# Designs tried in a protein design run: peptides against a protein of PDB entry 4Z5W. Part 60

Target 1, 305 residues: chain A of PDB entry 4Z5W
Amino acid sequence: IPDVFLELNKLWYFSAQSNLFNGEMPRSLSNSRSISLLSLRNNTLSGQIYLNCSAMTNLTSLDLASNSFSGSIPSNLPNCLRLKTINFAKIKFIAQIPESFKNFQSLTSLSFSNSSIQNISSALEILQHCQNLKTLVLTLNFQKEELPSVPSLQFKNLKVLIIASCQLRGTVPQWLSNSPSLQLLDLSWNQLSGTIPPWLGSLNSLFYLDLSNNTFIGEIPHSLTSLQSLVSKENAVEEPSPDFPFFKKKNTNAGGLQYNQPSSFPPMIDLSYNSLNGSIWPEFGDLRQLHVLNLKNNNLSGNIP

## One batch from the design tools (peptide; aimed at target 1 S111 S113 D186)

Design b2_p24_1_s4 (made by RFdiffusion4, then SolubleMPNN; from b2_p24_1, 16 letters changed)
Fold by OpenDDE base, seed 1:
Structure b2_p24_1_s4 (fold): chain B 305 residues (1-305), chain A 24 residues (1-24)
Amino acid sequence: as target 1 above (305 residues)
Amino acid sequence: EEKEKKEKELLEYLQNNSGYITTE
């Protein structure tokens, strides 16, 4: 990318995604006062990510996903006072979330999907201080770590939580009960154990629940038949979507189906590939908005209602 | 016909949309 952005002092939106750009991000771009939306997703950009937050006063959205950037996560990003959305997916950081992110009050949507992020306990402890955080995607990180269940963790405004394919150990964390506005939860493809907690059915905005491919035991909580968002349409508050797309993938090398917003996912309960027992509750028939109920590959018994 | 179409679309969705969510 040419270093010409000093001359583009009125440029608010720069999208150069899905090209063949290589080299480093231009210094003039890292110092742009005008840019609000920056997307360089799916290129071959390299070097250290550096943004001059004191200069980039209009920066609201940053998508650098699927590039060859290296080094640490930029600890100064919280100084970008208007920065709301960050997509750093598929950047090999091999790092922890910076402590400075405790002060990242502008942050609303964050993805580190497949970015070699380490220490989930520290990450969640830090990110809980982001009071405006609504979307958190941590898929394909924290390999074989334990999902912390510390009751003091609190994500009050969380709408979308995706921590899939991490091989995480532990149980469904009680601190998620402190996220009453949760709409989408994906904890699939982990090593989570224990029972599915009944309080999940109290998450009245939860329309998408994926707990598939874990080691859950016991019965399906009857409270899941009372998920209000799946009973009636009335409460589907379309919240502002993050400025990055979502993909549902079978594996890391497969192309995924693209979803431009979380609300584009069909209403779903996926509990497949666990060790759940007992019956299928007939009251799943009350979930009139449910599109997908996947209970395959469990130890369920009795009659299919 | 509309029901069969929706069932087919849902089946195609289920077949194609098995997996986990990413942003990459």
Scores: peptide ipSAE 0.528, ipTM 0.879, DockQ to the pose 0.552
OpenDDE base, seeds 2, 3, 4, 5: peptide ipSAE 0.031, 0.138, 0.511, 0.464; ipTM 0.686, 0.682, 0.874, 0.838

Design b2_p24_2 (made by RFdiffusion4)
Pose (drawn by RFdiffusion4):
Structure b2_p24_2 (pose): chain A 291 residues (1-233, 242-249, 256-305), chain P 24 residues (1-24)
Amino acid sequence: IPDVFLELNKLWYFSAQSNLFNGEMPRSLSNSRSISLLSLRNNTLSGQIYLNCSAMTNLTSLDLASNSFSGSIPSNLPNCLRLKTINFAKIKFIAQIPESFKNFQSLTSLSFSNSSIQNISSALEILQHCQNLKTLVLTLNFQKEELPSVPSLQFKNLKVLIIASCQLRGTVPQWLSNSPSLQLLDLSWNQLSGTIPPWLGSLNSLFYLDLSNNTFIGEIPHSLTSLQSLVSKPDFPFFKKGLQYNQPSSFPPMIDLSYNSLNGSIWPEFGDLRQLHVLNLKNNNLSGNIP
Amino acid sequence: FIMTEDPNPTILNNEDTIISNLLS
């Protein structure tokens, strides 16, 4: 990509995604005062990611995903004070999230999916301090690590939480109850154990729950039949493993408890869930009748 | 499971058009 971005001082939107571009991002792009939306995803771009945050005061959305970059996660990123969305998926950082990210108050959406992020314990202790974070994708990282149960963790405004296919040990942590506005929860494809917490039924905005492919035991909590959003009625898309979904509401309401060791019966009170589109209880130890 | 990277993206191959527009 040519280094001409000093000359293009009115450019607020640049999208070069899904091409064959290689090499580093030009330094002038890293200094562009006018750039707001930048999407370079799905190229062969490489090198240490450099962004001058004193210079890029209009940067609001950054998508460098699925590229050949290496090095660390830039620690100066919280200083890009208008940056609201970062898609860093499929960049092999082989690194931890910098502590400075606790100061990233403009951030509302973050994806490190499949990016070789280590130490979920430190990553979550940091990111809980980003007060405006509404969506977090940590899928395919933290391999075989433990999902921290430390009760001090609070993600207050969190709407979407996805940490799948990380083979995470531990239980569904109670501190997730500190995210009362949670819409979409995906903990699937992990090594999670214990029972399914009844407090999940207390999440009034939750319409999508994927606990599939874990080691969960015990009963289906009765509170799931009283889930409010299941009983009664921005750009950074998601892929389901790939089928594209543009926003969290593109996912039909679902309960997927499949591929666990769950026991007991199916509650008749599930009939109260009139807005439920998908109920997947396959590959469990469930017994009793079908209500 | 849900992820954000496209496993099979459609490549556009319009690099010369992008460079020409940037250099014009």

Design b2_p24_2_s1 (made by RFdiffusion4, then SolubleMPNN; from b2_p24_2, 12 letters changed)
Fold by OpenDDE base, seed 3:
Structure b2_p24_2_s1 (fold): chain B 305 residues (1-305), chain A 24 residues (1-24)
Amino acid sequence: as target 1 above (305 residues)
Amino acid sequence: PITTYDENPVIKNDDEEIINSLLS
């Protein structure tokens, strides 16, 4: 990428995704006063990520996913006072979340999916201070760590939480009950144990629940049959979605499906591949908005209602 | 699992025109 952005004083949107760009980000780009949206996703860019937040006063969205960047997570990003969305997926950091992210009040959406992030306890302790954080994607990190259950953790405005494929130990954390606006929860492909907590059914906005491929035991909480978002059509206030898409692989050999918004996910309860027992509640029939109920590969018994 | 990256992104050189237009 050429170092010409100093002269581009009106450049608001720069998208150069899915190219063959190599080398470092141009210094003029890292100092651009005009750029609001920057996407360099899916290139071969390298070096350390550096953004001059004092210069980049208009930066609102940053997508650097799927690049060959190295080094630490830029600790100065909270100084980008308008920066709302960050996608750092598939950047191999081998790092912890910077302590400075406690001050990241502009942050609304963050993804570190498959970014070799370490120390989930520290990450959640830091990120809980981001009062505007609505979307958090941490899939494919924290390998074999324990999901913290500290009740003091609080994500009041969290709508989307995805911490899948981490081989995390522990239980469904009670602190999630402090997230009443939670719409999408994916904790699939972990080593989570215990029972599925009944309070999950009190999350009235929860329309997508994936707890599949864990070690959950006991009965399916009856309270899941009363998930309000799945009983009735809520007037989904179209909230601003993250500026980055989501991807879900359906089959091992198929390309991932792209979901541009969390609302594009089908309403789902996936509890498959656990050790759940008891019956399928007939009251699942009350979930008129539910598109997918996946209970396969459990120890369920009785009649199918 | 849900991610925020495509595992098999089709690399399209669609943005070359944009860069060229900025350099002209």
Scores: peptide ipSAE 0.448, ipTM 0.778, DockQ to the pose 0.784
OpenDDE base, seeds 1, 2, 4, 5: peptide ipSAE 0.300, 0.443, 0.409, 0.416; ipTM 0.673, 0.772, 0.759, 0.762

Design b2_p24_2_s2 (made by RFdiffusion4, then SolubleMPNN; from b2_p24_2, 11 letters changed)
Fold by OpenDDE base, seed 1:
Structure b2_p24_2_s2 (fold): chain B 305 residues (1-305), chain A 24 residues (1-24)
Amino acid sequence: as target 1 above (305 residues)
Amino acid sequence: PITTYDENPEIKNNDEEIINSLLS
């Protein structure tokens, strides 16, 4: 990318995604006072990520996903006082989340999906201080770590939490009960154990629950049959709108489906590929908004209601 | 699992119609 952004003093939106750009991000771009939205995803950009937050006073959204950047996560990002959305997916950092992110009050949406992030305990302890954080995607990180269950963790405004494919150990953490606005939870493809906690059914905004491919035991909590968002349409929950799309593969050989908003996901309960026992509750019939109920590959018994 | 990156960005051009049909 040419170093010409100093001349573009009115440039508000720069999208150059899905091109063949290589080399480093231009210094003039890292110092742009005008840019609000910057997307350079799906390129071959390299070097260390550096943003002059004192200059980039209008920066609200940053998408650098699927690039060849190296080095540490930029610790100065909290100084970008208007920065709300960050997508650093598929950047190989091999790092922990910086302690400075405790001060990241502008942050609303963060993704490190497949970014070689380490130390989930530190990450969650830091990110809980981001009071405006609504969307957190940590898929394909923290390999074989333990999901912290510390009750003091609080994500009061969290709407979307995705921590899938981390091979995480532990149980469904009680601190998630402190997130009453949670709409989408994906903890699939981990090594989570214990029982599915009944308090999950108290998350009245939860319309998408994926606990598939874990080691959960016991009965399906009856409280899941009373998830208010799946019983009635009337919960017009404010949709979290991160400035980055989500992707989900249906099949190993199929391209990933793109979901521009969390609301584009079908209302779903997926508990498949666990060791759950007992019956399928007839009261699942009360979930009139449910599109997908996946209970396959468990130890369930009795009648199908 | 849900991610925020496209694993096969090249397929976008041919499946855009299918994706748009699924999102409509």
Scores: peptide ipSAE 0.490, ipTM 0.814, DockQ to the pose 0.285
OpenDDE base, seeds 2, 3, 4, 5: peptide ipSAE 0.476, 0.485, 0.452, 0.468; ipTM 0.790, 0.810, 0.794, 0.788

Design b2_p24_2_s3 (made by RFdiffusion4, then SolubleMPNN; from b2_p24_2, 14 letters changed)
Fold by OpenDDE base, seed 2:
Structure b2_p24_2_s3 (fold): chain B 305 residues (1-305), chain A 24 residues (1-24)
Amino acid sequence: as target 1 above (305 residues)
Amino acid sequence: PITTYDENPVLKNDDEKLIESLLS
């Protein structure tokens, strides 16, 4: 990318995603006063990520995903006072989340999907201080760590939580009950154990639940048949989406489906590939908004209602 | 699992995504 951004004094949006750009980010770009949205996703950019937050006073969105950046997570990002959305997916940091992120009050959406992030306990302890955090994606990190169950963890404004494919141990953490606005939960492809907690059914905005490919035991909690968002249409809050898309692969050989908004996910309960027993509750018939109920590969018995 | 990256993204309409979700 050429070092010409000093001349582009009115540049508000720069999208150069899905190209063949290599080398480092140009210094003029890292010092741009005008840029609000920056997307360089899916390139071959390298070097350390550096942003001059004192200069980049208009920066609101940053997508650097799927690049060859190296080094540490930029600890100065909280100084970018308008920065709301960050996508650092598929950047190999091999790092912990910086402690400075405790002060990241502008942060609303964060993804580190497949970024070699370590220490989930520290990550969650830090990120709970981000009072405006609504979307958190941590898929493919924290390999074989324990998901912390510390009840003091509070994500009050959290709407989307995705911590899939981490091989995490532990149980469904009780601190999630402190997130009453949760709409989408994906904890799939872990080693989570215990029972599915009944309090999940109290999350009135929860329309997408993926607990598949874990080691859950016991019965399906009857409270899941009372998920209000799946009973009634009325509460589909069109909320501001993150400035980065989501991707879900159905099959390993298929291209990923792009979901531009969390609301584009079909209403779903996926409990497949566990060790759940007991019956399918007839009251699943009350979930009139449910599109996908996946209970395959469990120890369920009785009649299909 | 849901991610925020794809090497070969397939863009589909929400209706097409829904149909595919029901058929899987």
Scores: peptide ipSAE 0.418, ipTM 0.768, DockQ to the pose 0.244
OpenDDE base, seeds 1, 3, 4, 5: peptide ipSAE 0.349, 0.254, 0.307, 0.112; ipTM 0.699, 0.642, 0.668, 0.576; seeds 1, 3, 4, 5 fail the geometry check

Design b2_p24_2_s4 (made by RFdiffusion4, then SolubleMPNN; from b2_p24_2, 13 letters changed)
Fold by OpenDDE base, seed 2:
Structure b2_p24_2_s4 (fold): chain B 305 residues (1-305), chain A 24 residues (1-24)
Amino acid sequence: as target 1 above (305 residues)
Amino acid sequence: PITTYDENPVIKNDDEEFIKSLLS
C-alpha cells in the first residue's frame, strides 16, 4: 500500500480487503485524521501494528484480520476515543490482552479469533472493565486453559459471547447470569464439564445457544423450553452489529458461511456431542421460533415428543 | 465454531487498479 494518505484528507472509509498487499501499513494511514472505517482484512501485511490515536481522532472501526502482523497487541488503542470495533482475528500475536484495555470505554466489539492469545483469566478480568462491550469473540485461543467461573466477573452489556474451539476446561460460568442481554452464546468444541445450568433459561434474549462437543452430563434443563426469545417473536431491537462479519464452517471441505450480523444466525439450541441423559422435554414444542434443535450423540432416552 | 475470519478468502488481484485510483 503506498504512503499517500496525507493527501487524502477527506477519506472517511478505506476498504482494501482481500487483496495481495504486503509490507507494513503506511505511516500516513496510521496518522490519518479523516478515516473512520479502516479494513485491511485478508492481505499479507507485516510488521508491528501501530496507530497514532492522537491523530486518528475519527477512527471508529478497525479490521486487520488475516494478516501477517507480528509483535505485541497495540497497548495505546484505548487512546483512540471513538474506536468501537476491532477485528484482529488470525493475527499470530502470542500475547496476553494489554492491561490498558481496562480503559477502553469506546470498545463495543472485539475479536481475537485464532490470534494465539494466552491467559483467559487475565483477558476476562481486563475486558470486564469495558462497559460498552457487547460482542466478544475469542475462538481458537487459550488452548487447554481453565474457563474462569469467578462470580465477580461482570459483563452487564454483553450480547454475543463466542469462546469456541479452545479445549477449555471448567463449567458454564455463573458470571454469565449477570449478562441478561445475552443473545448468542457459543462455547462449543471445548472440554467443559458438569451440568448445563438452569439459569440459562432465564436469559430472555438468548436465541442461539451452542454447547456442542463438550463433556456435559445430566439432564437438559427444563428451563430451556421457556426461553422467551424462542417462544415469541419479540421485536428484535435492531442493535448496532459489529462492523465485521461472522463465519461458521458447515463442513470440513467447505468455506465458512458469512453472517453479516448476529441476527442472521438461525435460532438454535445445539447440545450435540455431550453425555446428556434423560428425556427430550415435550415443551420444546413451545419454542415456536426455534429453527434448529440438535441433540444428537448424547445418552438421551425415552420417547421423542 | 463461529469465527470472524474467512478460512478460504477470495483474494482479488486488483492491486494495480487500486493504486491507480489512489494516485488519480
Scores: peptide ipSAE 0.417, ipTM 0.755, DockQ to the pose 0.872
OpenDDE base, seeds 1, 3, 4, 5: peptide ipSAE 0.043, 0.414, 0.405, 0.412; ipTM 0.495, 0.758, 0.748, 0.752; seed 1 fails the geometry check

Design b2_p24_3 (made by RFdiffusion4)
Pose (drawn by RFdiffusion4):
Structure b2_p24_3 (pose): chain A 291 residues (1-233, 242-249, 256-305), chain P 24 residues (1-24)
Amino acid sequence: IPDVFLELNKLWYFSAQSNLFNGEMPRSLSNSRSISLLSLRNNTLSGQIYLNCSAMTNLTSLDLASNSFSGSIPSNLPNCLRLKTINFAKIKFIAQIPESFKNFQSLTSLSFSNSSIQNISSALEILQHCQNLKTLVLTLNFQKEELPSVPSLQFKNLKVLIIASCQLRGTVPQWLSNSPSLQLLDLSWNQLSGTIPPWLGSLNSLFYLDLSNNTFIGEIPHSLTSLQSLVSKPDFPFFKKGLQYNQPSSFPPMIDLSYNSLNGSIWPEFGDLRQLHVLNLKNNNLSGNIP
Amino acid sequence: SLLDLVDNGELNLSTEDPSFIETE
């Protein structure tokens, strides 16, 4: 990509995604005062990611995903004070999230999917301090690590939480109850154990719950039949494993408890869930009748 | 009650394998 971005001082939108571009991002792009939306994803771009946050005061959305970059996660990113969305998926950082991210107060959306992020314990202790974070994708990282049960963790305004296919040990942590506005929860494809916590049924905005492919045991909590959003009625897309979904509401309401060791019966009170589109209880130890 | 929801076509009782959400 040519180094001409000093000359293009009115450029607020630049999208070069899904091309064959290689090499580093030109430094002038890293210094662009006018750039607001930048999408370079799905190229062969490489090198240490450098962004001058004193210079890029209009940067609001950054998508460098699915590229050949290496090095660390830039620690100066919280200083890009208008940056609201970062898609860093499929960049092999082989690194931890910098502590400075606890100061990233403009951040509302973050994806490190399949990015070789280590130490989920430190990553979550940091990111809980980003007060405006509404969506978090940590899928395909933290391999075989433990999902922290430390009760001090609070993600207050969190709407979307996805940490799948990490083979995570531990249980569904209770601190998730500190995310009362949670819409979409995906903990699927992990090694999670224990029972399914009844407090999940207390999440009034939750419409999509994927607990599939875990080691969960015990009963289906009765509170799931009283889930409010299941009983009664911005750009950074998601892929389901790939089928594209543009926003969290693009996912039909679902309960997927499949591929676990769950026991007991199916509650008749599930009939109260009139807005439920998908119920997947396959590959469990469930017994009794079908209500 | 669950059988009625399936018969009326108001609910998809899924038998699909598990899946997960990611970004690109």

Design b2_p24_3_s1 (made by RFdiffusion4, then SolubleMPNN; from b2_p24_3, 11 letters changed)
Fold by OpenDDE base, seed 5:
Structure b2_p24_3_s1 (fold): chain B 305 residues (1-305), chain A 24 residues (1-24)
Amino acid sequence: as target 1 above (305 residues)
Amino acid sequence: SIREMIESGKLNLSTEDPFYITTE
């Protein structure tokens, strides 16, 4: 990308996604006072990510996903006082979340999907301090780590949590019960064990639950038949979605279905590919807003009610 | 009933392989 952005003092939006741009990010772009939305997703950009947050006072959204950047996660990003959305998916950092992210009060949406992030305990301990964090995507990281169950973890404003395909061990973490606004939970494709906790049914805004492809045992919690968002059509207030798309994938090599907003996901309970036993609760019939109930490949018995 | 929801096409008792969500 040419280093010509100094002359573009009125540039508010720059999208150069899905091109063949290589080399480093232009210094003039990293110092842009006018830019609000920056998307360089799906290029071949390289080097260290550097943003002059003291200059970039209007930056609200940053998408650098699917690039060849290297080095550490920029620790100064919390100094970008208007920065709300970050997509760093598919950037091979091989790093931990910076401690400075404890101060990232502007942050509303963060993705590190497939970014070689390490130490899930430290990551969650840091990110819980982001009081405005609504969307967190950590898919394809933390390989074979243990999902922390520390009850002191608190994500009060969390609406979307996706930590899929990490081979994570542990149980469904009790600290999620402290997230009453949770709408979408994906913990699929892990090695999570134990029983599915009944308190999940108390998450009144939860319309999408994916616990598929784990090692869960026991019965389906009856409390899932009382998920309020699936009983009644609450007007899901269209909250501002992240400025990055989501993709449903079966594997890392397959093309995914694109979803531009979390609200575009069909209301779903997926408990497939576990070791669940017992019967299907007849009261799932009360979930009139439910579109998908996937119970495939379990040890369930009895009749479909 | 669950059966009525399936028969009406409102509920898909999916037999698909599970997906996971990414941003890539």
Scores: peptide ipSAE 0.469, ipTM 0.900, DockQ to the pose 0.885
OpenDDE base, seeds 1, 2, 3, 4: peptide ipSAE 0.423, 0.457, 0.458, 0.465; ipTM 0.860, 0.902, 0.883, 0.886

Design b2_p24_3_s2 (made by RFdiffusion4, then SolubleMPNN; from b2_p24_3, 12 letters changed)
Fold by OpenDDE base, seed 4:
Structure b2_p24_3_s2 (fold): chain B 305 residues (1-305), chain A 24 residues (1-24)
Amino acid sequence: as target 1 above (305 residues)
Amino acid sequence: SIQKMIEEGKLNLSNEDPFYITTE
């Protein structure tokens, strides 16, 4: 990318995604006062990510996903006072979340999907201080770590939580009950154990639940048959619209289905590939908004009602 | 009933392999 952005004092939006750009991010771009949305996703950009947050006063969205950036996560990003959305997916950081992110009050949507992030306990402890955080994607990180169950963790405004394919150990953490606005939960492809907690059915906005490919035992909580978002359309809560797409994948090498918004996901309960027992509750028939009920590969018994 | 929802095409008892969500 040429270093010509100094003269572009009216540049509000720059999208150069899915090109063949290589080398470092231009310094003039990293100092742009006018830019609001910056997307450089799916290039071959390299070097350290550096943004002059004191200059970039209009920056609201940053998508650098699927680049060859190296080094640490930029600890100064919280100084970008208008920065709301960050996509750092598929950037190999091999790092922890910077402690400075405790101060990231502008942050609404964050993805580190497949970014070699380490220490989930520290990450969640830091990110809980982001009071405006609505979307958090941490898929393909924290390999074989334990999902913290610390009851003090609180994500008050969290609407989308995706921590899939981490081989995480532990149980469904009770601190998620402190997120009453949660709409989408994906904890699939982990090593989570124990029972599915009944309080999940109290998440009145939860329309998408993926707990597939874990080691859950016991019965399906009957409270899941009363998920209000799946019974009626009345609570169309304003959905988070992060400036980055989501992809539903079967494996890391397969092309995923693209979803531009969390709202584009079909209402789903996926409990497949666990060790759940008991019967299918007939009251799942009351979930008139449910599109997908996946219970495949469990120890369930009886008839389909 | 679950059966009625299946018949109406509103409920899929999926036999697909599990997916996970990414942003990449």
Scores: peptide ipSAE 0.395, ipTM 0.828, DockQ to the pose 0.847
OpenDDE base, seeds 1, 2, 3, 5: peptide ipSAE 0.389, 0.363, 0.375, 0.371; ipTM 0.831, 0.813, 0.833, 0.816

Design b2_p24_3_s3 (made by RFdiffusion4, then SolubleMPNN; from b2_p24_3, 11 letters changed)
Fold by OpenDDE base, seed 1:
Structure b2_p24_3_s3 (fold): chain B 305 residues (1-305), chain A 24 residues (1-24)
Amino acid sequence: as target 1 above (305 residues)
Amino acid sequence: SIQEMISSGKLNLSTEDPFYITTE
């Protein structure tokens, strides 16, 4: 991309998505005082990500996903005082989340999908300090790590949590019960074990639950039949709207179905590809807002009620 | 009932392979 952005002193939105841009991010762009929305996703940009946060005082959204950037995650991003949304998906960092992200108070939505992020314990310990964090996507990271169960972890304002396809070990962590505003949980394609905890049914805003392709055992907790968001529409919960799209994929090589907002996901309970036993609770019939119930490939018995 | 929800087209008792969500 040519370094010509100094002349664009009124540039509020720059989108150059899905082009063939290569090389480094222009310095004039990384120093833009006017830019609010920057999307360079799906290019071949390279080098280290550097943003002059002292200059970029209007930056609210950053999408650099699917580029060939290298090096460390920029530790100075918390100094971008208006930066709310970050998509760093498919950038091979091979790094941990910077400690400075504890101070990232403007951050509302973060994605590191498939970014070779390491140390999930450190990542969650850091990110729990982001008081405004509503959407966290960490899919395809932390290979073979253990999902921390530290009871002190707290994401009070979390609405969307996606930590799929990480081969994570452990159990569904009790600290998620401290996220009463959780609307979407995807922990699919891991090696999570134990029973599905009954307290998941207490998450009154949870409309999308994916625990598929894990090693869960025991019965389906009856409390899932009482998920309030799936019983009635009366709770118009404010939906998280990150400035990046989501993709539903079956595998890493398949094209995903694009969802522009979390609200575009159909209300779902997916418990497929586990080792769950017992019967299907008839009371799932009370979940009038539920669109998809997937129980495929379990050890369930009985009839469909 | 679950059967009634399925028959009415309100509920899909899916037999599909599981998906996961990404932002890429």
Scores: peptide ipSAE 0.481, ipTM 0.909, DockQ to the pose 0.879
OpenDDE base, seeds 2, 3, 4, 5: peptide ipSAE 0.460, 0.426, 0.468, 0.369; ipTM 0.911, 0.850, 0.896, 0.834

